# Peptides against a protein of PDB entry 5FRP, part 78

Target 1, 225 residues: chain A of PDB entry 5FRP
Amino acid sequence: VEWTESIPQIIATREDISKELNQALAKTFIDSDPRVRRTSVMIFNKVPVTEIWKNITNKAIYTSLLHLAREKHKEVRELCINTMAKFYSNSLNEIERTYQNKEIWEIIDTIPSTLYNLYYINDLNINEQVDSVIFEYLLPFEPDNDKRVHRLLTVLSHFDKKAFTSFFAFNARQIKISFAISKYIDFSKFLNNQESMSSSQGPIVMNKYNQTLQWLASGLSDSTK

## One batch from the design tools (peptide; made by RFdiffusion4, then SolubleMPNN)

Design b2_p16_6_s1
Fold by OpenDDE base, seed 2:
Structure b2_p16_6_s1 (fold): chain B 225 residues (1-225), chain A 16 residues (1-16)
Amino acid sequence: as target 1 above (225 residues)
Amino acid sequence: ELEKLARQAAAGLINK
């Protein structure tokens, strides 16, 4: 009888501890020290997604995570972008949508829009990172057509207008890159043939080859910046 | 202090 009476108090105490922990954690995401913010983001990488959803119930933590994608500190920002993309993918795969977690899902469902909106910053390093996380986490290769379409529809279903615009621009850019790579390969094959190089087309193809390389290089971030 | 709290929080979440 005494044991049964202690259970509500224990549950209440655990809820209070959990609430206090969530409040303390929420403060670390907005701390002035970038090391503290970095450590906070790393929680999402170190703790299994199921445990995050179970124990982190404060909405402010998730919203703060999303805001760090625009962080001034490069290392924190880069970590955040990778973390939120991975967390989104893991959540889709492992977390069921319930009445209890609906409010958190409403935030998590905005991650794709948050990421695609980073293209408007017009930073080559950010663009490359966003490209990378799209292929790795948001829209990974899926051989099953139905699963692939379902994932695509899930990602698009919560897009804002700006995210849609970025999505179309991204796809158009990918087609152009693919075409340029194809041409690069064709030109390379031509230039590797001595007879072709000695032909009247040799200088023309060399010029096109150089233009293609320059165009491809211009789309890549300077790794030295 | 907050970094320590974050680490402790992370450790607590992992150890539960």
Scores: peptide ipSAE 0.086, ipTM 0.759, DockQ to the pose 0.017
Fold by OpenDDE base, seed 3:
Structure b2_p16_6_s1 (fold): chain B 225 residues (1-225), chain A 16 residues (1-16)
Amino acid sequence: as target 1 above (225 residues)
Amino acid sequence: ELEKLARQAAAGLINK
């Protein structure tokens, strides 16, 4: 009988402790000390995604994480961008969408838009990092067509207008870069052949090679600016 | 203090 009376108190205490812990954690994400913010972000890297979803129930923590993508402190920002992208990918792969976690998913589903919107800051380092996390975490190479399309549609389904614009601009750039690289390779192969280089086309191809290199160099620098 | 709390929170999350 005495143990039964203690159970409600224990449950209430555990719930209170969990709530207090979540509240305390939420404060660390907005702390004035960048070291505290960094440590908070690292929780998402150290704890498995399934445990994060289970134990971090305060939506303010997730919104604060996303906000740190625009952090003034470079190290915290860079860590946050990588962490957020990875967390998104892991969540898509490992976390089922349920009624109970719907509110958290509503926040997590904005991660792609949040990342693509970083291009509007027009910072070279940020752009490079966003490019990297897109290919690594958001839209990774997937040989299965159905899975690839499903991932793409999932990423796009929560885009705002600005994110769509950035997405199209990014893709257009990637196509052009890919084409230029292909040409560069072809020209390089041609120029490495002595017979081809000595032909009437040799000087023409050399000129195109140089133009392609200049374009790639400028485009990479401009795309990074 | 907040860093300590964050570490404790992280440890608590890992140990569950």
Scores: peptide ipSAE 0.094, ipTM 0.764, DockQ to the pose 0.017
Fold by OpenDDE base, seed 5:
Structure b2_p16_6_s1 (fold): chain B 225 residues (1-225), chain A 16 residues (1-16)
Amino acid sequence: as target 1 above (225 residues)
Amino acid sequence: ELEKLARQAAAGLINK
């Protein structure tokens, strides 16, 4: 743990990380202690993306990072999912594609597929987290149409069949959620009007309101678990 | 072994 905690400072100060250090770092990502794995993932959060690409050249480190997205340890998994999504976004924004870094890009380009494939686990907590990182890092709001399209095409260009299916399902779900929220608001407004509540439609709208709430709630993870 | 590498790396940073 202490060794891994020192790595961000070392990477920031050293221009050339030795092959040996890369090999040692690769081992920390597969360490039996979840604290070591956590600290290893945190390197990607503490060190600028440009320095990571410059100094971390061992492909096994990147592959291991992506593998942690399916780890059993909740904290490490959650950290990994956020980290890899952010790292992907930062890499797209700041790192040029060259012949020298092609092999690393081949791994990084699989991050979107890796994330969308997590929906097949059918875990509500994972689903919520993946939803969040998609909106925050993978497909963030961009007012420039060309940039939005380019980002979308980049994300989709490396999808496997499962990721595509998940992508379409995700989008369909978001539309349904949006519609349900709109209905919820309309029903709430209706029910807040005393004259409307006293009408023959009052009980009907109340029932629809409750059904809408139940549907919305069923898609949310229990924050207490 | 990892600690040894970390110490060597740290020592190299202090001596710059």
Scores: peptide ipSAE 0.017, ipTM 0.546, DockQ to the pose 0.011
Fold by OpenDDE base, seed 4:
Structure b2_p16_6_s1 (fold): chain B 225 residues (1-225), chain A 16 residues (1-16)
Amino acid sequence: as target 1 above (225 residues)
Amino acid sequence: ELEKLARQAAAGLINK
């Protein structure tokens, strides 16, 4: 743990990380202690993306990072999912594709597919987190149409079949959620009007309101779990 | 053991 915690400082101060350091770091990602794995993931959060690409040349490290997205330890998994999504976005924005880094890019380009494949686990907490990182890092809000389309095409270009299926399901769900929220607002406005509540439609709208709330709530993770 | 290797690697890197 202590060694891994020192790695960000080493990467920041040294231009060339030794092969030995890369090999040692690769081992920390598969360590039996979740704390070690967590600290390893945090390297990608603490070190600038440009420095990571420069100094972390062992492809096994990147592969291992991606594997942690399916880890049993909740905290490490959650950290990994956020970290890899952010790292992907930062890499797209800041790292040029070269012949030298091609092998690493081949791994990094699978991050979107890796994330979308997490929907098949059918865990509400994971789903919520994946939803979040998609909007925050993978497909962030971009007012420029060309940039937005380019990002979308980049993300989709490396999808496997399962990821595509998840992508379409996700989009369909988002539309449904948006519609439900719109209806929730409409029903809320109606119910806040005393005259409307006393009308024959009052009980009907109340029922629809409750159904809408229940549906919306059913898609949310239990914060206590 | 990994911690030892890590410390050695870190020490070796700091001393270079």
Scores: peptide ipSAE 0.028, ipTM 0.580, DockQ to the pose 0.012; fails the geometry check

Design b2_p16_6_s2
Fold by OpenDDE base, seed 1:
Structure b2_p16_6_s2 (fold): chain B 225 residues (1-225), chain A 16 residues (1-16)
Amino acid sequence: as target 1 above (225 residues)
Amino acid sequence: SLLKLARQAAAGHINK
């Protein structure tokens, strides 16, 4: 009887501790020190996704995580973008949708939109990073057609208008890049042939080659910046 | 560190 009476108190105490911890953690995401913010983001990388969902129940933490994608501090921003994309993917794979976690899922489901909206910043470094996390975590290659389509539909189902626009722009760009790479290869093959290079078309192809190369390079971020 | 606290909290929920 006494043990049974102590259980509610223990549960309540644990809930209180959990609540306090969540409240304290929420504050760290908005701390003025970027080191603190970085450390907070790292929790999502160091703790298994299942444990995160179990123990981090304050919605403000997830909202704050998403907000850090637009962080002024470059290192924190970059870390956050990778972290949130990975966390999204892991959540889709490992966390079931329940009534209890619905509110958190509503936030997590906005991660794709949050990421695609970063393209509007018009920063090449950010664009490159977003491209990378899309292929790695959001829309990874899946040979199973049904799984691939389901993932795609899941990602798109929560898009805002801006995210859709950026999604289409992204896809159009990928097609253009693919075409450019194909042309680059064709031109390279032509120029590597001595007879072709010595022909009247040689200089013309060389010019097209250089234009193609310049176009491809212009889409890449400066790794030195 | 917050990481330690999070791990402890996670562990505390598992061990009790």
Scores: peptide ipSAE 0.062, ipTM 0.689, DockQ to the pose 0.015; fails the geometry check
Fold by OpenDDE base, seed 4:
Structure b2_p16_6_s2 (fold): chain B 225 residues (1-225), chain A 16 residues (1-16)
Amino acid sequence: as target 1 above (225 residues)
Amino acid sequence: SLLKLARQAAAGHINK
């Protein structure tokens, strides 16, 4: 743990991390202690993306990072999912594709597919987190149409078949959620009017309101799990 | 040097 905690400072101060350091760092990602794994993931959050790409050249580190998305330890997994999504976005924004970094990019380009494949676990907490990182990092709000399309194409260009299926399912779900929220608002407005509530439609709208709420709630993770 | 400390820490961690 203490060694791994020192790595961000080392990366920030040194231009070249030794092959040995990279090998040692790679081992920390597969350490039996979740605290060590957590600290290893935090390197990607604490060190600028440009410095990571410069100093972390061992492919095994990146591969191991991606593997932690399926980590059994909840805290490590959650941290990893956020970290890899952010790292992906930052890499796209700040790292040029060169011949020298091609092999690392081949791994990093699989991050979107890795994340979308997490939906097949059918865990509501994971689903919620993946939803969040998609909107925050993978496909962030971008008012420029060309940039938005380019990002989308980049994300999709490395999808496997399962990721594509998950992507379409995700989008379909988002449309349904949007519609449900719209209906929730409409029903809420109706029910807030006393005259409307006293009408023959009052009970009908109340029932639809409850159904809509139940549907929306069913898609949310239990914060206690 | 930070590198030496890192190496020592790495060596200690690899040996555990």
Scores: peptide ipSAE 0.027, ipTM 0.523, DockQ to the pose 0.013
Fold by OpenDDE base, seed 2:
Order: structure tokens, then C-alpha cells, then sequence
Structure b2_p16_6_s2 (fold): chain B 225 residues (1-225), chain A 16 residues (1-16)
């Protein structure tokens, strides 16, 4: 009897502690010190996704996480982009959609759109990072056709108009890159053959090789910047 | 650290 009477108080106390923790955590995402913001983002990397969904119930934390994808501090921004993409993927794989978590899912479902909208910043480093997280977390390689299509439809189902435009542009770019790489390989093979190099086509292929290489390089971020 | 608190909160839910 006493144990049963203590359960509501324990639940209430835990809810209060959880609420206070959530409120405190929400403040750290908007802290002026980038080290504090970084540490806050790292919580999503260090805590299992299931535990995050259970313990972090304040919507402001998730919205703040998404907002950090556009922050000025490069390290925090880069960490945030990777973190939110991974968190999205893990959530899709491990978290069921319930009435209780519906409001959080409404935020999490915007992560793909948030990421694709980063292409409009027109920053090569950001573009490269977004490319990476798309292939790693949003649309990972999946040999099962049904699973792959289902994931794709899930990702696209919450896109805004800008994200759709970015998505099509991304795919078009990937096709162009693939074609350029194929040509680069063909030209390289040709130039590695001494007979081909000495032919009348040698200088022409060399020029095309250089143009292709320059084009490919122009699409890559400077790793030093 | 907030991380330690978060881990403790996560662990506390597991141990209870």
C-alpha cells in the first residue's frame, strides 16, 4: 500500500526533474559560448536514440538543434549537421511513431528538408558535408528495393518546395559527376597507352582530360579552408 | 558536465 502511494510522487518527482533538466538543456543550445553549444549537440551523439526520445521531451531542444545547422561557428555547425542526419536515421530505424511522441516527430521529419535547404547557402564546404550525410544517413545504400523506396518516400514526404528543387538539382549534379568520372577514367586509360599518346588524338585527349579534371576539382571543397 | 548529467539521466532510467 505504501509503495503504491509512493509511485505517483516518484513519477511526479521524476517528471519535475525531467522538466527541469529539459529546461536547463534547452538553454545550453542557445548559450553564447560555442563550447557549450558543442557539448549540447554531443549529447545526441553519446546518448542512445531511444534514451534521447524518452528523456528529451522539450520541443525547443530539437528545434534549437536544427537551427544550429546554420550557425556561424564552423565546428559546431559541422557537428550539428552530422548529428542531426545521424539522429534522423537512427530515429527512423529505432523509434516508433506514437501519439505521445507525435510532436517531436513533426520536428524530426523536417531534418531532411533542413539539410537540403543548406545547399542554398552556396558554400562548397557545406555542400560537401550535406552530400556526405545524404549518402551516409538520409539515403544510405540499401540493396532491398522495397526498403530503399520506402526510405526515399519517407525522406521526400516532408519536403518543402525548396528542398524538392534542391533534391532534383543534387541528383542532376550526381549524374554529371558520374559521367565526368567515367570520362576521366577513359581518358586516363587512353593516355596511359603509349601508342595512343603518340597518335593524332593524343593532344586532343590530353586537353579533354585536363578540362575534365578541372571541372571535377571545381566541385570539390578546398580541404584547407 | 551536461553530458554527464544526460548520461546519468539516461542510466537512471535504465537502472530503475
Amino acid sequence: as target 1 above (225 residues)
Amino acid sequence: SLLKLARQAAAGHINK
Scores: peptide ipSAE 0.055, ipTM 0.682, DockQ to the pose 0.016
Fold by OpenDDE base, seed 3:
Structure b2_p16_6_s2 (fold): chain B 225 residues (1-225), chain A 16 residues (1-16)
Amino acid sequence: as target 1 above (225 residues)
Amino acid sequence: SLLKLARQAAAGHINK
């Protein structure tokens, strides 16, 4: 009888400890020291996704993670963007949607919108990173058509208006880049042929090659900065 | 570190 009476107290104590831990963790995401914020984000990289969902129940932690995508500290921001994209993908693959985790999913489902909205900052470094995480984590290559379509629909289903606009702009840019790369290859092949280079078209193709290269380069961030 | 605590908390749930 005495052990049965202790069980509710133990459960209550564990819930309290878990709550306190979550509250303490939530504070670290908004700490003034970027090293503390970085360490907090790293939890999502070092702990399996299933354990994160089980142990991190405070929705404020997830909201704070998403906010760090726009913070001033470059290293923390970059880490956050990669972390949240990966976490989104892992969650889609490994976490079931239940009534109990609905509130957390409501936040996690906004990750695609959060990422696509970063294009409005108009920063080339951010744009490159967002491009990268889209192809790596959000919309990875999937040979199965049904799975690919399902993932796409899942990503789009929670878009805000700005994210949709950004999505269409992104796709239009990708088509242009693909075309430019194809032309770059064609021009390179032409210019590598000495007979073609010596023809009347040689200088014209060289000019087009340079223009194409400049256009491609203009879309890339300065690797020295 | 918070990471150690988080890992211990996660591990404590695995061992039960």
Scores: peptide ipSAE 0.051, ipTM 0.676, DockQ to the pose 0.015; fails the geometry check

Design b2_p16_6_s3
Fold by OpenDDE base, seed 4:
Structure b2_p16_6_s3 (fold): chain B 225 residues (1-225), chain A 16 residues (1-16)
Amino acid sequence: as target 1 above (225 residues)
Amino acid sequence: DLEKLARQAAAGHINK
């Protein structure tokens, strides 16, 4: 743990990280102690993306990072999912594709597929997190149409078949959620009007309101878990 | 401190 915690500072201060350091760091991602794995993931959050790409040259580190997305340890998994999504976005924004970094990019380009494939686990907490990182990092808000389309195409260009299926399912779900929210708002407005509540439609709208809320809530994870 | 850690890394020893 202590050694791994020092790595961000080493990367920040050194222009070159030895092959041995990379090999040692690779081992920390598969350490039996979740604290070590967590600290290893945090390197990608604490060190600028440009420095990561410069100094971390062992592809096994990147592949191991991606594998932690399916780890059993909840905290490490959650951290990994956020970290890899952010790292992907930062890499797209700041790292040029060169011949020298091609092999690393081949791994990094699989991050979107890795994330979308997490939907097949059918865990509501994981689903919510994946939803979040998609909007925050993978497909962030971009007012420029060309940039937005380019990002979308980049994300999709390395999808496997399962990721595509999840992508379409996700989009369909978002449309349904949007519609449900709109209905919720309309029903809420209706129910907040005293005259409307006293009308023959009052009980009907109340029922629809409750159904809409139940549907929306059913997609949310249990905060106690 | 950083030099020590670098040396440890070079030696292939990882401290948890």
Scores: peptide ipSAE 0.016, ipTM 0.544, DockQ to the pose 0.013; fails the geometry check
Fold by OpenDDE base, seed 2:
Structure b2_p16_6_s3 (fold): chain B 225 residues (1-225), chain A 16 residues (1-16)
Amino acid sequence: as target 1 above (225 residues)
Amino acid sequence: DLEKLARQAAAGHINK
């Protein structure tokens, strides 16, 4: 009987500790020191997704994570973008939607929109990173058509207007890149044939080859920046 | 310190 009576107090104490921990953690995401912010983001990479959802109940932490995608500090920003994309994917795969976690899911469901909105910054490095995390985490290769469609619909279901516009622009760009790569391959094959190079088309194809390369290169981030 | 705290928080829930 005494043990049973102590359980509510223990639970209350644990809730208080958990609340205090969550409040303390929330402050670290907005700390002035980039190292502290980085460490805070790394929690989402080091702790299993199921444990994060269980222990991190303060919605401000998740909101703060999403805000770091626009962080001025490059390393923190890059880490955050990768982390939130991975966390989104893991959450979809491992976390059930319940009444208790509904408010957190409402935030997490905005991650795809948050990422697609980064294209409006018009930074080549950011664009490349967003492209990467889309293919790796948001819309990974899935051979099952039903699963692939379901994932796509899930990602799109919470898009704002800007994210939709960015999504269509992204897809259009991918088609153009694919076409350019195909042309590059065709031109390369042509140029590797000596008879073709000696033909009247040789100089024309060489010019088109160079234009195609220049176009492809212009869309890539400078690895030195 | 924060990583240790996070691991302890995660572990504390497992040991309880």
Scores: peptide ipSAE 0.050, ipTM 0.685, DockQ to the pose 0.015
Fold by OpenDDE base, seed 3:
Structure b2_p16_6_s3 (fold): chain B 225 residues (1-225), chain A 16 residues (1-16)
Amino acid sequence: as target 1 above (225 residues)
Amino acid sequence: DLEKLARQAAAGHINK
């Protein structure tokens, strides 16, 4: 009888502790010190995705994580972008959609839109990072056609209008880059051949080669900054 | 592990 009477109190105590912990953690994501914000983001990298979903129940934490993708501090922003993309991918792979976690999934499902919307900032460093996380985490190479299509549809299913526009622009840019790289290779092969270089086409191809390189380089950020 | 990390994050907030 005494044991049975203690069960409600234990359940209530655990719930209260978990709530307080979540509330305290939520405050750290909006702390004025970037070191605190960084440490908070690192929780998502150090803790398994299944444990995060189990223990982090405060929606404000997830919303704050997504918001940090646009913060002023470069290091925290970059960490956040990588973290949220990886977390999205891991969640899709390891977390089932249930009634209990529906509200959290509603936030997590906006991660692709959040990332694609970063292209509107028109910053080359951000663009490069977003490009990278798209290929690594959002739309990774998948040899199984059904899995690949399913992932694509999942990513697109929660896009806002701006994200769709960015998606189409991204794809168009990738085609152009692919074509430019192909031409760069062709021109390089031509220029490495002495007979071809000494021909009347030599100077013309050299000019096209330089233009292609300049175009490719213009899309890259300065690694020193 | 999660609790430890949360405590560390919270401690950072207190120490600023």
Scores: peptide ipSAE 0.041, ipTM 0.664, DockQ to the pose 0.019
Fold by OpenDDE base, seed 5:
Structure b2_p16_6_s3 (fold): chain B 225 residues (1-225), chain A 16 residues (1-16)
Amino acid sequence: as target 1 above (225 residues)
Amino acid sequence: DLEKLARQAAAGHINK
């Protein structure tokens, strides 16, 4: 743990990280202690993306990072999912594609597929987290149409078949959620009007309101778990 | 082994 905690400072201060250091760092990502794995993932959050690409050249580190998205330890998994999504976005924004870094890009380009494939686990907490990182990092709001389309095409260009299926399902779900929220608002407005509530439609709208709430709630993870 | 590598890495930076 202490060794891994020192790595961000070492990476920041050293121009050339030895092959041995890269090999040692690769081992920390697969360490049996979740604290070590956590600290290893945190390197990607503490070190600028440009310095990571410069100094971390061992492919095994990047591959291992992606594998942690499916690990059993909740905290490490959640951290990893956020970290890889952010790292992907930062890499797209700041790192050029060169012949020298091609092999690393081949791994990084699989991050979107890796994340979308997490929907097949059918865990509500994971689903919510993946939803969040998609909107925050993979497909963020971009007012420039060309940039937005380019980002979308970049994300989709490396999808496997399962990721495409998840992508379409995700979008369909978002539309349904949006529609449900709109209905919820309309029903709420109706029920807040005393004349409307006292009408023959009052009980009917109340029932629809409750059904809408139940549907919306069923898609949310229990924050207490 | 990792601590030794970290120390060696840190020591190499102090000597530049």
Scores: peptide ipSAE 0.010, ipTM 0.548, DockQ to the pose 0.011; fails the geometry check

